# Peptides against a protein of PDB entry 2FGR, part 161

Target 1, 331 residues: chain A of PDB entry 2FGR
Amino acid sequence: SSVTLFGIVDTNVAYVNKDAAGDSRYGLGTSGASTSRLGLRGTEDLGGGLKAGFWLEGEIFGDDGNASGFNFKRRSTVSLSGNFGEVRLGRDLVPTSQKLTSYDLFSATGIGPFMGFRNWAAGQGADDNGIRANNLISYYTPNFGGFNAGFGYAFDEKQTIGTADSVGRYIGGYVAYDNGPLSASLGLAQQKTAVGGLATDRDEITLGASYNFGVAKLSGLLQQTKFKRDIGGDIKTNSYMLGASAPVGGVGEVKLQYALYDQKAIDSKAHQITLGYVHNLSKRTALYGNLAFLKNKDASTLGLQAKGVYAGGVQAGESQTGVQVGIRHAF

## One batch from the design tools (peptide; made by RFdiffusion4, then SolubleMPNN)

Design b2_p19_3_s2 (from b2_p19_3, 12 letters changed)
Fold by OpenDDE base, seed 4:
Parts: sequence; C-alpha cells; structure tokens
Structure b2_p19_3_s2 (fold): chain B 331 residues (1-331), chain A 19 residues (1-19)
Amino acid sequence: as target 1 above (331 residues)
Amino acid sequence: ITISYDSVTKEVTAVEVEE
C-alpha cells in the first residue's frame, strides 16, 4: 500500500477597489492560482486489477494558519477502482463540477475563475453552489476511445430546512469526449435545497469544450442554473465563458478569460474579464499575477472572490477591479 | 511526496514521485 502526502500553499497580496460600502480592501489572501490544500491519498492493489483507494484533502489558509481549524471538506473518499472505472464513497466534487470546472483556465479559484457554479438564489443548503456534496456516491467510467462519463448521487439523509425535507440530495452526471487536443463535455445535475424555507430544486446544465492548439488553448463554458421554487417563480442564470491560454518563453503562461452572467430573475448582467500570468520558478514553485475586472449592470451585485481579503458583493450596478500577486508552492 | 509504507516489510520508502 502507498500513502502520499501532498499539498499546495498559495498565498497572495490582493486588492479590490470596491466592497459593499464602496471602499477598497487589501491584504494577504489565499488560493489565487490554485486552492491551497493539504492531503493524504493512497492506494492498495487488491489483485485482479482491483484497487482500493482513499483520499483526504482539506483547504489551507496560509494567511491565518487555519485559525478556524482544518477539515477534509475538499475530499474525504474511499474508493474501488479497476477496469470498470472508479466508485467513490464520501464528500467530493460532484461529477458535474469535477468535469466542467476543468475548462476553467483559472482553476476555479482566485479572482479570475468562472463563477457560474454559484448559489444564485440565496439557497440555504451548504453546497448550493453545485461544487461538492456530502454523502456522495460517485462512479467514473474509464476512457474508451475518448468517451468517458461520471455519475453521482448524494443522500439528503432527511436533512430539513424550513419545510424542505430533502436538502442536500444530489443527482447528476456528465458525458465527455477527451481525445488528444479536444475535450468536450455535457453535464446535468439536480440538487435539492431550500429558499426562504421552501423546497427548491437547483437544476444545472453545463456544456464545456476546450482545444489545445499547442501554441494556445481555447476553452469555453455554457451553463444554465435554475432554482425552481414552488412559490415566487424560478431564479435562472445563464453563464457564458470563453478563455485562452498560451505558454510564454517555456517558463510562463498567460491566461485571458471572459465570462458573462445573465441573471434573469433580476434582468441584470455581469461581465468579468481576467488577465492572468504564471511564472514557473521551478516545477513546484510559481509566481503569479491576476488582474480582474467585473462590471455589474442594473441590479447585479457580484463581487470578485479575493479569498482572505474580500469575497463579498458590491453595490448594484457597480464595477469592481481586483488584483492578486502571489506565490504558489506545491509539495 | 509519495511515502510508501509497505506493511509487510515495514519499509517506509519516500519516493518523490515526479508527476
């Protein structure tokens, strides 16, 4: 059996020019290029092509030394794998987010990522962003000639919020084609939650694709998130992303990503554009910089996610500029 | 860092897996 200790410490100096009061925020933040993490993983060969595995991973907050504690909320799985693929038991990325966030050139973290995986409706569930789930069973197929899929189900365990009695139930999956420079995926998910103490379905459909031209990579996402409420009507958001990345001088990478969030319930759009650069000092250590601009229109109040500094919203119709400069170290 | 512990041999092999 093998046990691997692994991690990332990513810490930055971050600035945003506006908070909810219109004031600037700045300080030391975390996870600007990659989510800071500490993990343990291992595998055991059981013979006959069957393997057992475990994975325990928690987030690291380098700015305060995990003052709120440490947990394995990123992933806490046991698995069996073989020629049939992999079955996982435990908290993890749900299959839809695991696959579809892979098209985000900003690694679903910092001020530059696609923010479509969000709680758009003041959902009261802990994971109403559609990223992870408790009590999750997942299955991932092998890759067969490029075709692959993942499926997941999370038990609600009769969790209640208000009159909602199935909070935390997830069902979802994706189908994908991954072959050489091409990746394309379609994901569908439904999560049970509550809004205003009432049962609500969070429905999600996501299409993603990327192509690596060698000299540059293009990536795109199309997503619809719909919180179906029994009372008050549906809260629908259409999110779009287009990004490009290119290697620079063999030691760097430049990234540019645009996203549009069309928030139908408030008839308001937000536009996000982010320029990022990563400079590899070694295989394990990189310097990075991100510059993001978020333009809210009308009633939109979205904010950039400068974790550890400011991740709240702004005033309706206000624009926000964010900067992160940091160090990422992997071990 | 992959720390392989062989429970049979009790050998702890730290192999830097260059991923």
Scores: peptide ipSAE 0.037, ipTM 0.695, DockQ to the pose 0.458
Fold by OpenDDE base, seed 5:
Order: structure tokens, then C-alpha cells, then sequence
Structure b2_p19_3_s2 (fold): chain B 331 residues (1-331), chain A 19 residues (1-19)
């Protein structure tokens, strides 16, 4: 039998000019270009085009050596695959996030990513950002002339919070067209959670598209997230993203991405703009730099996600500037 | 890195896989 050991160690020097007190933060951070990870995976050919697979992956925090421990919360799946596609059992990216985050030019990591996949409310569920789920069954189709789809269901296992039942239940999926330079997708999801101990549905709709022109790539996202509360009204956020990337000198890549977060419950907007550069020293090692600006308006308190340094909010209506300079190494 | 174990020979082979 064969097992593949793989990983990424991504560590940076990071700076943000404002925290919740208005003070600057700086230090060593993690996962600025790619999420640092350690994983094990393997496949077994069962004959007749059927394969078994496993995947175990956890996040690495290089700045503190995983002081809080190591787990396989990124992915812990067993699968069967073949001409019918792939069925997965276990914690993983939910199908909607797996597909729709692929349009984020910053790979859902660091200070530059699209932040729409978020707990926009005080959701009390563990995965109220809509990214992953426990107890997940997922199915992915093959690609049929460009058309593909993914579906998922996560069991709540009778988890309760306050008076809310079915906490952690997920149902969702996407349809997509992936052909050559073009990718386009529609994702729909509902997750049951609680806010203030009361039952709440997290509804999500996301549209994504990208086109690779060779000399540059364009990518976009449109998302609506609603936390539907029985009491207190809906918490709705409309999120928009547009990004471009281009190769530079055969060894580099420049990225520029803009996002708008229209937070309807507080009638407040936040604007994010990020410039990134990656310099490939080899196939496996890169230097990178990110520069991000986050402008909060009115009651908005969003902060850039400088993981390992500062990922909290700022004062209402304040702007934040963030910088990351780091090394990414894959093995 | 791919690690292979042969149960008959008890040999462990590590191969660097360039993805």
C-alpha cells in the first residue's frame, strides 16, 4: 500500500495598523499565501475502475508550533470513486465552499481573501462560516463536457443550543461549468444553527465565475448570506468580489482583488482591496507579500485576518491597513 | 512524499513526488 505525506509551512511577518483599541499589532503570523497544513492521503485500486481513498489533513501554526494541539479538522474523509464520481464520508469542506472559494484569488487565506464565507451573526454553531461541516456525506459528479456538480448533507446528530434543535445540519450543493479557460458556478446552502439560543437558518447563495486570458485571469463572486431568525429579523449580508491576477517575468504572480461587504442588518458597508505578489524561488518554495486595505463605514467593525498576529475587529467606522511578508514551502 | 510499505519484504520506500 502507498501513503502520501504532504504539507505546507507558510509563515510571515505581519503588521496591522489598528486593533480594537486603535493600536498597531505586529509579529510572526501563519498562512499568509496558503494555509499551512500537514496531511496524509492515499488511494487503493479496487479494480473495475473503483478506488478507495482516505484523506487526513490538519492546520499547522508555524509561529507557535501548534501550541493548542494538532487535529484533522481541515479534512478527515474516506471515499469511493469511479466512473460515477466520488462519495466522501467525514469532515470536509462543504461542496458549496469547496467550489465557490476556488474563485478567490487569495485562496481563502491571509489578509486578502474574500471574507463572504463568514459567521455574519453571533451564530453559535461551530461552522457557521459555511466552510466545513462535521458528519458530512458529499458526492461529486464527474465532469461531463464541462458540466459538474457537488452535493452534501451533514447530520446534526440531535445537537441542541438553547431551544434550537438540529444545530449543525447542512444541506447544499453547486452546479458548475468548467471548460478550458472558463469556470462558472452557482451554489446554494442551508445550515441550521442558533443565535441567542434560538433556532436560526443560515441561508447562502453564491455565484462565481473566472476566465483565464493567458496573460491575466479575471475572477468574480456574488454572494448573499442570511441568518434567518425567528425573532429579531434577518441578518443579511451581500458580498461582492472582483479580482485579477497575472504572471510576472515567468517566476512571479501579481494579484489585485476588491471586495464589498454590504451588511444590511447594520446598514453598513466595508470595502477591501488587496495587492499581492508571489515570487517562486522553486516549484515548492515562494516568497510573498500582501498589502490590504479595509475601509469600514458607519457601524462596520470588520478586521483583516492576519492569523497569528491579529484577526479581531476594529472600532466602528475605522479603516485598517495590513501587510504580510513571508515564506511558503510545500513538501 | 510517497511512502510505500511492502508487507512481504517489510521494505519501506520513500519517493519524493513532484506535484
Amino acid sequence: as target 1 above (331 residues)
Amino acid sequence: ITISYDSVTKEVTAVEVEE
Scores: peptide ipSAE 0.040, ipTM 0.660, DockQ to the pose 0.397
Fold by OpenDDE base, seed 3:
Structure b2_p19_3_s2 (fold): chain B 331 residues (1-331), chain A 19 residues (1-19)
Amino acid sequence: as target 1 above (331 residues)
Amino acid sequence: ITISYDSVTKEVTAVEVEE
């Protein structure tokens, strides 16, 4: 039996030129290139190709030393794995987010990531962004000639909010083809939640693909999220992403990513463009810089996610510029 | 960092895993 202690400490100086009042915000932020984390994991060989595993991982906030406490909300799983694949029990990334966020060149972190995995409707559930779930059972297949899949179900345990009685129920999965330089995936999910105390279904469909040309990588996402409400109509967002990355001089990586968020319920679009650079000082330590532009149109109020500095919205139709410069250290 | 604990010897071994 082995136990691995692992983590990342990622801290940056961040700036955004506008908050909700139109004022600039700046300071020390966290998780600009990778989410800061502390974790424990281990495996036990049970013989016959069967393994038991555990994984406990929580987020670290280096700017305040985890003033609000530490938990294992990133992942808290026990698993069995073998020739059949892997079964996981416990809070984790839902299968759809686990697979489809892999096409985000900014790894769902900092001011540059694809923001489609979001609570678009003021959903009252804890995980209405479609990223993680409590009470989750997941299954992941092996890779069969490139083909693979993942499935998940989360129990609601009769959690109620207002008149909604199945809050937190998740069902979803993906199918994928991963072979050499090519990756492509289709994900489908439904989550039960509440909006304004009323039962609401969060439906999600996501298509992702990437190709590694060696000298550069291209990646793309297409997503539709619908919060289906009995009263007031559906809240639908179509999100699009296209990105490219390339190695620089054997020690660096440059990234460029564009995203469009078409928010149908308010007939408003937001455009995001991000330039990122990572400079590896070693295998474990990197310097990085991100420059992001977010242009809101009409009634759109989206803000960049400068965690630890400012992650709120802006005034309707306002644009926001964000910068992060930081250090990432893995151990 | 991989930490192994032998319950018999009570030895703790830490090995840095090069990724």
Scores: peptide ipSAE 0.037, ipTM 0.661, DockQ to the pose 0.328; fails the geometry check
Fold by OpenDDE base, seed 2:
Structure b2_p19_3_s2 (fold): chain B 331 residues (1-331), chain A 19 residues (1-19)
Amino acid sequence: as target 1 above (331 residues)
Amino acid sequence: ITISYDSVTKEVTAVEVEE
């Protein structure tokens, strides 16, 4: 039997020019290029092409040494895999987020990522961003000539918030085509939650695609998230992303990504543009820099996610500029 | 880092896995 200890420590100096009071924030932040993590994983060959696996992974906060504690909330799975694919039991990325976030050139991390996978409605569920779920069963197919899929179901276990009694139930999946330079995927998900103590359905549809031209990669996302409330009407957001990346001098990568968040419930848009650079000092160590600009219109109050420094909103209609410069080390 | 345990030999091997 084998056990692999693995991790990433990613720490940065971060700056945002505006918080909710209109003041600047700066300091030491975490997870600017990759989410800092510590994990254990392993596999056992059971013979006949069947394998057992486990994966335990938690987030690391290098700025405070995990002052709030350590847990395995990133992933805590046991699995069986073989020619049929892989079945996972335990908390993990839901299949939709696992696949569709792969088109984000900023890897769903730092101040530059696509922010569509979000709790748009002040949902009271723990995972109302549509990224992970507790009590999850997942299945992933093999790749069949490019075609692949993933499905998941999470039990609510009669979790109650207010009058909502099925909070945390998830059902979702994706279909994809991954072949050579082309990747394309469609994801659908529904999650039960509560808003204002009332039962709410979080519906999500996401389309992603990327193409690697060798000299550059293009990537895009289209997403609709809808919180269906019994009272107060639906909270709908249409999110769009287009990004490009290119290798630089064999040791670096430059990234440019634009996103638009059309927040229908408040008739307000937000525009995000991010320039990123990663410089590989080695296979395991990189320097990076991110420069992001977020423009809110009308009632929009979105903020850049400078984790460890400031991840809150701004005043309605205000713009925010963010910078991260950091070190990523993998082990 | 991969740590392997052989249940027969009782040997523990640590190998740095370069991803």
Scores: peptide ipSAE 0.034, ipTM 0.673, DockQ to the pose 0.475

Design b2_p19_3_s3 (from b2_p19_3, 12 letters changed)
Fold by OpenDDE base, seed 1:
Structure b2_p19_3_s3 (fold): chain B 331 residues (1-331), chain A 19 residues (1-19)
Amino acid sequence: as target 1 above (331 residues)
Amino acid sequence: ITVTYDSVTKEVTAVEVEE
């Protein structure tokens, strides 16, 4: 049998010019280009084209040495795979986030990523950002002439918050076309949660597409997230992203990404623009720099996610500038 | 890093996997 030990250590110096008090924050942060992680994975051939698999993965915080502990909350799955595709049991990315975050040119981390996969409504569920789920069963099809799909269901296990039942139940999936330079996907999900102790459905629709022109790649996302509350009306956010990346001199990559977050419940928009550069020192080691601008309008209070330094909000209508310069090492 | 254990030979081989 084989077991693969793998990981990424990504640590940076980060700066943001505003926190919630209007003060600057700076220091050593983590996960600016890729999420720092440690994992174990393996497969067993069972014969007849059937394989068993396992995957255990946790986040690494290099700035404090995981002072709050280590766990396998990123992924903890056992699987069967074959000509029928793959079935996974355990905590993982939900199928919608697994597919649709692949269009984010900033790898869903640091100060530059698409922030649409978020808890927009102060949902009280642990995974109300729509990224992962506990008690998850997932199925992924093979790729048939470009067409592929994924489906997932997470059990609520009668979890309650306030008067809300079925908290943590997830149902969702995607359909996709992946062929040559083209990728396109549509994802749908519903998660049951609570807001203010009352039952709430988190509905999500996401469309993603990318095209690789060889000299550059274009990528886009369109998302609607709606927290449907019985009392107080719906909390709806429409999120848009457009990005481009290009190789530079055979050893580098430049990335530019814009996102718009139209927060309907507060009638307020936020604009994010990020410039990133990665310089490959080897296949496994890179230097990187990110420069991000976040402009909040009206009642919007969004902040850039400078993990390990400052990931909170800002004052309503304030703008924030963020910088990260770091090292990424994969092993 | 891929660590392979051969149950017959009891050998442990570690190989860097280029992803």
Scores: peptide ipSAE 0.037, ipTM 0.693, DockQ to the pose 0.440
Fold by OpenDDE base, seed 5:
Formats: structure tokens, C-alpha cells, sequence
Structure b2_p19_3_s3 (fold): chain B 331 residues (1-331), chain A 19 residues (1-19)
């Protein structure tokens, strides 16, 4: 049998000019260009076009050597694949996030990514950001002339929080068209969770599209996230993203991305703009730099996600500037 | 890196796969 060992170590020097107290933070951070990871994967040909697969992947924190431990919370799946597509069993990206985060030019990582996939409420579920789920069954179709889809269901296993039942249940999917330079997708998801010990549905709708012009790529996202509470009204956020990337000198890539987060429950907006550059030293090693600016308005307290340095909020209505300069190495 | 184990020979082979 064959097993592939793979990974990424991405470590940076990071700076943010404001924390929750208004003070600067700086140090070594992790996962600025790509999420640092260690994984094992393999496939077995079962004949007749059927394959078995496994995938085990955990996050690496290079700044502290995984002081809090290592796990396979990124992905822990067994699968069957063939002409029918792929069925996966185990913790993974939910189908909606797997597809719709692909339009984020910052790969859902570091200080520049689209932050729409978030726990916008005080959701008490472990995965209330809508990114991954435990106890997940997922199915992905083949690509049929550009058309493809993915579906998923996660079992709650009778998890309760307060009076809320079915916590952790996920149902969702996407439809997409992927053909040459064009990609477009629609995703719908619902998760059951709790807020303040009360049952809450996290509803999500996301539209994504990208087009590669060769000389540049454009990408966009439109998302609505709604935490539907039985008491206290809905917590709704409309998120928008537009980004562009272009190759530079055959060895580099420049990225620019803007996002707007319209937080309806607090009638407050946040604006994010990020400039990124990646310099490829080889196929596997890159230097990178990110510069991000986050402007909170009114009651908004969003912070840039400088993982390993500071990922908390700021004071209401405050702006935050972040910088990351680092090395990404894949093996 | 692809690691193969042959259960008969008990040989472990590691090959770097450039993706």
C-alpha cells in the first residue's frame, strides 16, 4: 500500500497596531499565506474504477511547536470514489465552505481572507463559523460539462446546549459551473446551534464567481449569514468581497482584496482591504508579505486574524492595520 | 513524500513526489 506524507510550514513575523486595549501586538505568527498542516493520505484501487481513500490532516503551529497538542481536526475522512463521484465519511470542510472559500484569493488564511464564514453571533456550537463539521457525510459529483455539486449532512448525535437540541446538525450543499477560466457557485447551508442556551438556526447563502483572464484573475463573493433566534431577533450579516490577483515577473503574485461586512444586528459596517505579495523561491518555498487595513464603523469591533500574535477584536469603531512577512514551505 | 511498505519484504520506500 502507499501513503503520502504531506505538509506546509508557514511562519511569519506579524504586527497589528491595535488590540482590545488599543495597544500594538507583534511577534511570530503562523499560517499567513497558507494554513500550516501535517497530513497523511492514500488511495487503494479496488478495481472497476472504484477507489478507497483516507485523509488525515491537522494544523501545525510553528511558533509554539503545537504546545496545545496535535489533532486531525482539519480533516479525518475515509472515502469511496469512482465514476459516480466521491462519498466521504468523517470530519471535513462542509461542502459549502469547501467550494465557496475557493473564491477567496487569500485562501481563507492570514490577515487578508474573506471573514464571512464566521460565528457572527455568540453561537455556542464548536463549528458555528460554518467551515467544518463533525460526524459529516458528504457527496461530491463528477464534473459534467462544467456542472458539479456537493452535498453534506452532519449528525448532531443528540448534542444539547441549554434547551437547544440537535446542536451541530448540518445540512447543506452547492451547485457550481467550472469550465476553463470561469467558476461560479451557489451554496446553501443550515446548522443548528445555541445562543444563550436557546435553539438557533445558522442559515447561510453564498454566491461566488471567478474568472481568470491569464494576465489577472478576478474573484467575488456575496454572502448572507443569519442566526435565527427564537428570542431576541435575528443576527444577520451581509458580506461582500471583490479581489484581483496577477502574476508578477514569472516568480511572483500580487493580490488585492476588498471586503465589506454589514452587521445588521448592530447596524454597523466593517471594511477590509488587503494587499498581498508572494515570491516563489521554488515550487515548494515562498516568501510572502501581507498588508491589511480593517476599518470598523460605529459598534463594529472586528479584528484581523494574525494567528499566533493577535486574533481578537478591537474597540468599537476603531481601525486596525496588520502586517505579516513570512516563509511558506511545502513538503 | 510517498511512503510505500511491502508487507512481504518488509521494505519501506520513501519517494519524494513533486506535485
Amino acid sequence: as target 1 above (331 residues)
Amino acid sequence: ITVTYDSVTKEVTAVEVEE
Scores: peptide ipSAE 0.038, ipTM 0.661, DockQ to the pose 0.389
Fold by OpenDDE base, seed 4:
Structure b2_p19_3_s3 (fold): chain B 331 residues (1-331), chain A 19 residues (1-19)
Amino acid sequence: as target 1 above (331 residues)
Amino acid sequence: ITVTYDSVTKEVTAVEVEE
């Protein structure tokens, strides 16, 4: 059996020009290029092509030394794998987010990522962003000639919020084609939650694709998130993303990504554009910079996610500019 | 850093897995 200790420490200086009061925020933040993490993983060969595995991973907050504690909320799985694929038991990325966030050129973190995987409706569930789930069983197929899929189910365990009695139940999956420079995926998910103490379904459909031209990579996402409420009507958001990345001088990468969030319930749009640069000092250490602009229209109040500095909203119709400059170190 | 602890051999092999 093998056990691997691994991690990333990513810490930055961050600035946003507006908070909810219209004031600037700045300081030391975390996870600007990659989510800071500490993990343990291992495998055991059981013979006959069967393997057991475990994965324990928690987030690291380098700015305060994990003052709120450490946990394995990123992933805490045991698995069996073989020619049939992989079955996982435990908290993890749900299959839809695991696959569809891979098209985000900003690695689903910092001020530049696609923010479509969000709680759009003041959902009261802990994972109403559609990213992870507790009590999750997942299955991932092998790759067969490019075709692959993942499926997941999370038990609600009769968790209640208000009159909602199935909070935290997830069902979802994706189908994908990954072959050479091309990746394309379709994901579908439903999560049970509560809004205002009432049962609500969070339905999600996501289409993603990328193509690596060698000199540049293009990536795109199309997503609809719909919180179906029994009372008050549906809260629907259509999210769109288009990004490009290119290697620079063999030691760097430049990224540009645009996203549009069409928030139907408030008839309001938000536009996000982010320029990023990563400079590799080694295989393990990089410097990075992100510059993001978020334009809210009408009633939109979205904010950039400068973790450790400011991740709240802004005033309705306000624009926000964010900067992160940091160090990422992997071990 | 892949620290492989073999529980049978009690050998801690730290292999830098170049990923």
Scores: peptide ipSAE 0.059, ipTM 0.720, DockQ to the pose 0.404; fails the geometry check
Fold by OpenDDE base, seed 2:
Structure b2_p19_3_s3 (fold): chain B 331 residues (1-331), chain A 19 residues (1-19)
Amino acid sequence: as target 1 above (331 residues)
Amino acid sequence: ITVTYDSVTKEVTAVEVEE
């Protein structure tokens, strides 16, 4: 049997020019290029093409040394895999987020990522961003000439918040085509949650595509998230992303990504544009810089996610500029 | 780092896996 110890320590100096009070914030932040993590994983060959696996992964906060503790909330799975694909039991990325975040050129991390996978409605569930779930069963197919799929179900275990009694139930999946330079995927998910103590359905549909031209890669996302509330009407957000990346001098990568968040419940839009650069010092160590601009319109209060420095909102209709410069080390 | 334990030989091998 084998066990792999793995991780990433990603720490940066970050700056945002506005917080909720209109003041600047700066300091040492985490996870600007990749989410900092520590994990254990392993596989056992059971013969006949069947393998058992485990994966335990937690987030690392390099700025404070995990002052809030360490856990395996990123992933805690046991699995069986073979010619049929892979079945996973335990907390993980839900299949929809696992696949559809792959089109984000900023890897769902730092100040530059697509922020569509979000709790748009002040949902009271622990995972109302649609990224992970507790009590999850997942299945992933092999790749069949490019075609692949993933499905997941999470048990609510009668978790109650207010009058909602099925909080945390997830059902979702994706279908995809991954062949050569082309990737395209469609994801659908529903999660049960609560808003204001009332049962709410979080419905999500996401379309993603990318194409690698060799000299550059283009990537895009289209998403609709809808929190269906019994009282107060639906909270709907349409999110759009378009990005490009290109290798630089064999040791670097430049990224440019635009996103639009059309927040229908408040009739307000937010525009995000991010320029990123990664410089590989080695296979395991990189320097990086991100420059992001977020423009809120009307009642929009979105903030850039400078984890460890400031991840809150801004005043309605205000713009925010963010910078991260950091080191990523993988082991 | 991959650590392999052989249950027969009781040997522990640690190898840096370059992804």
Scores: peptide ipSAE 0.036, ipTM 0.688, DockQ to the pose 0.478

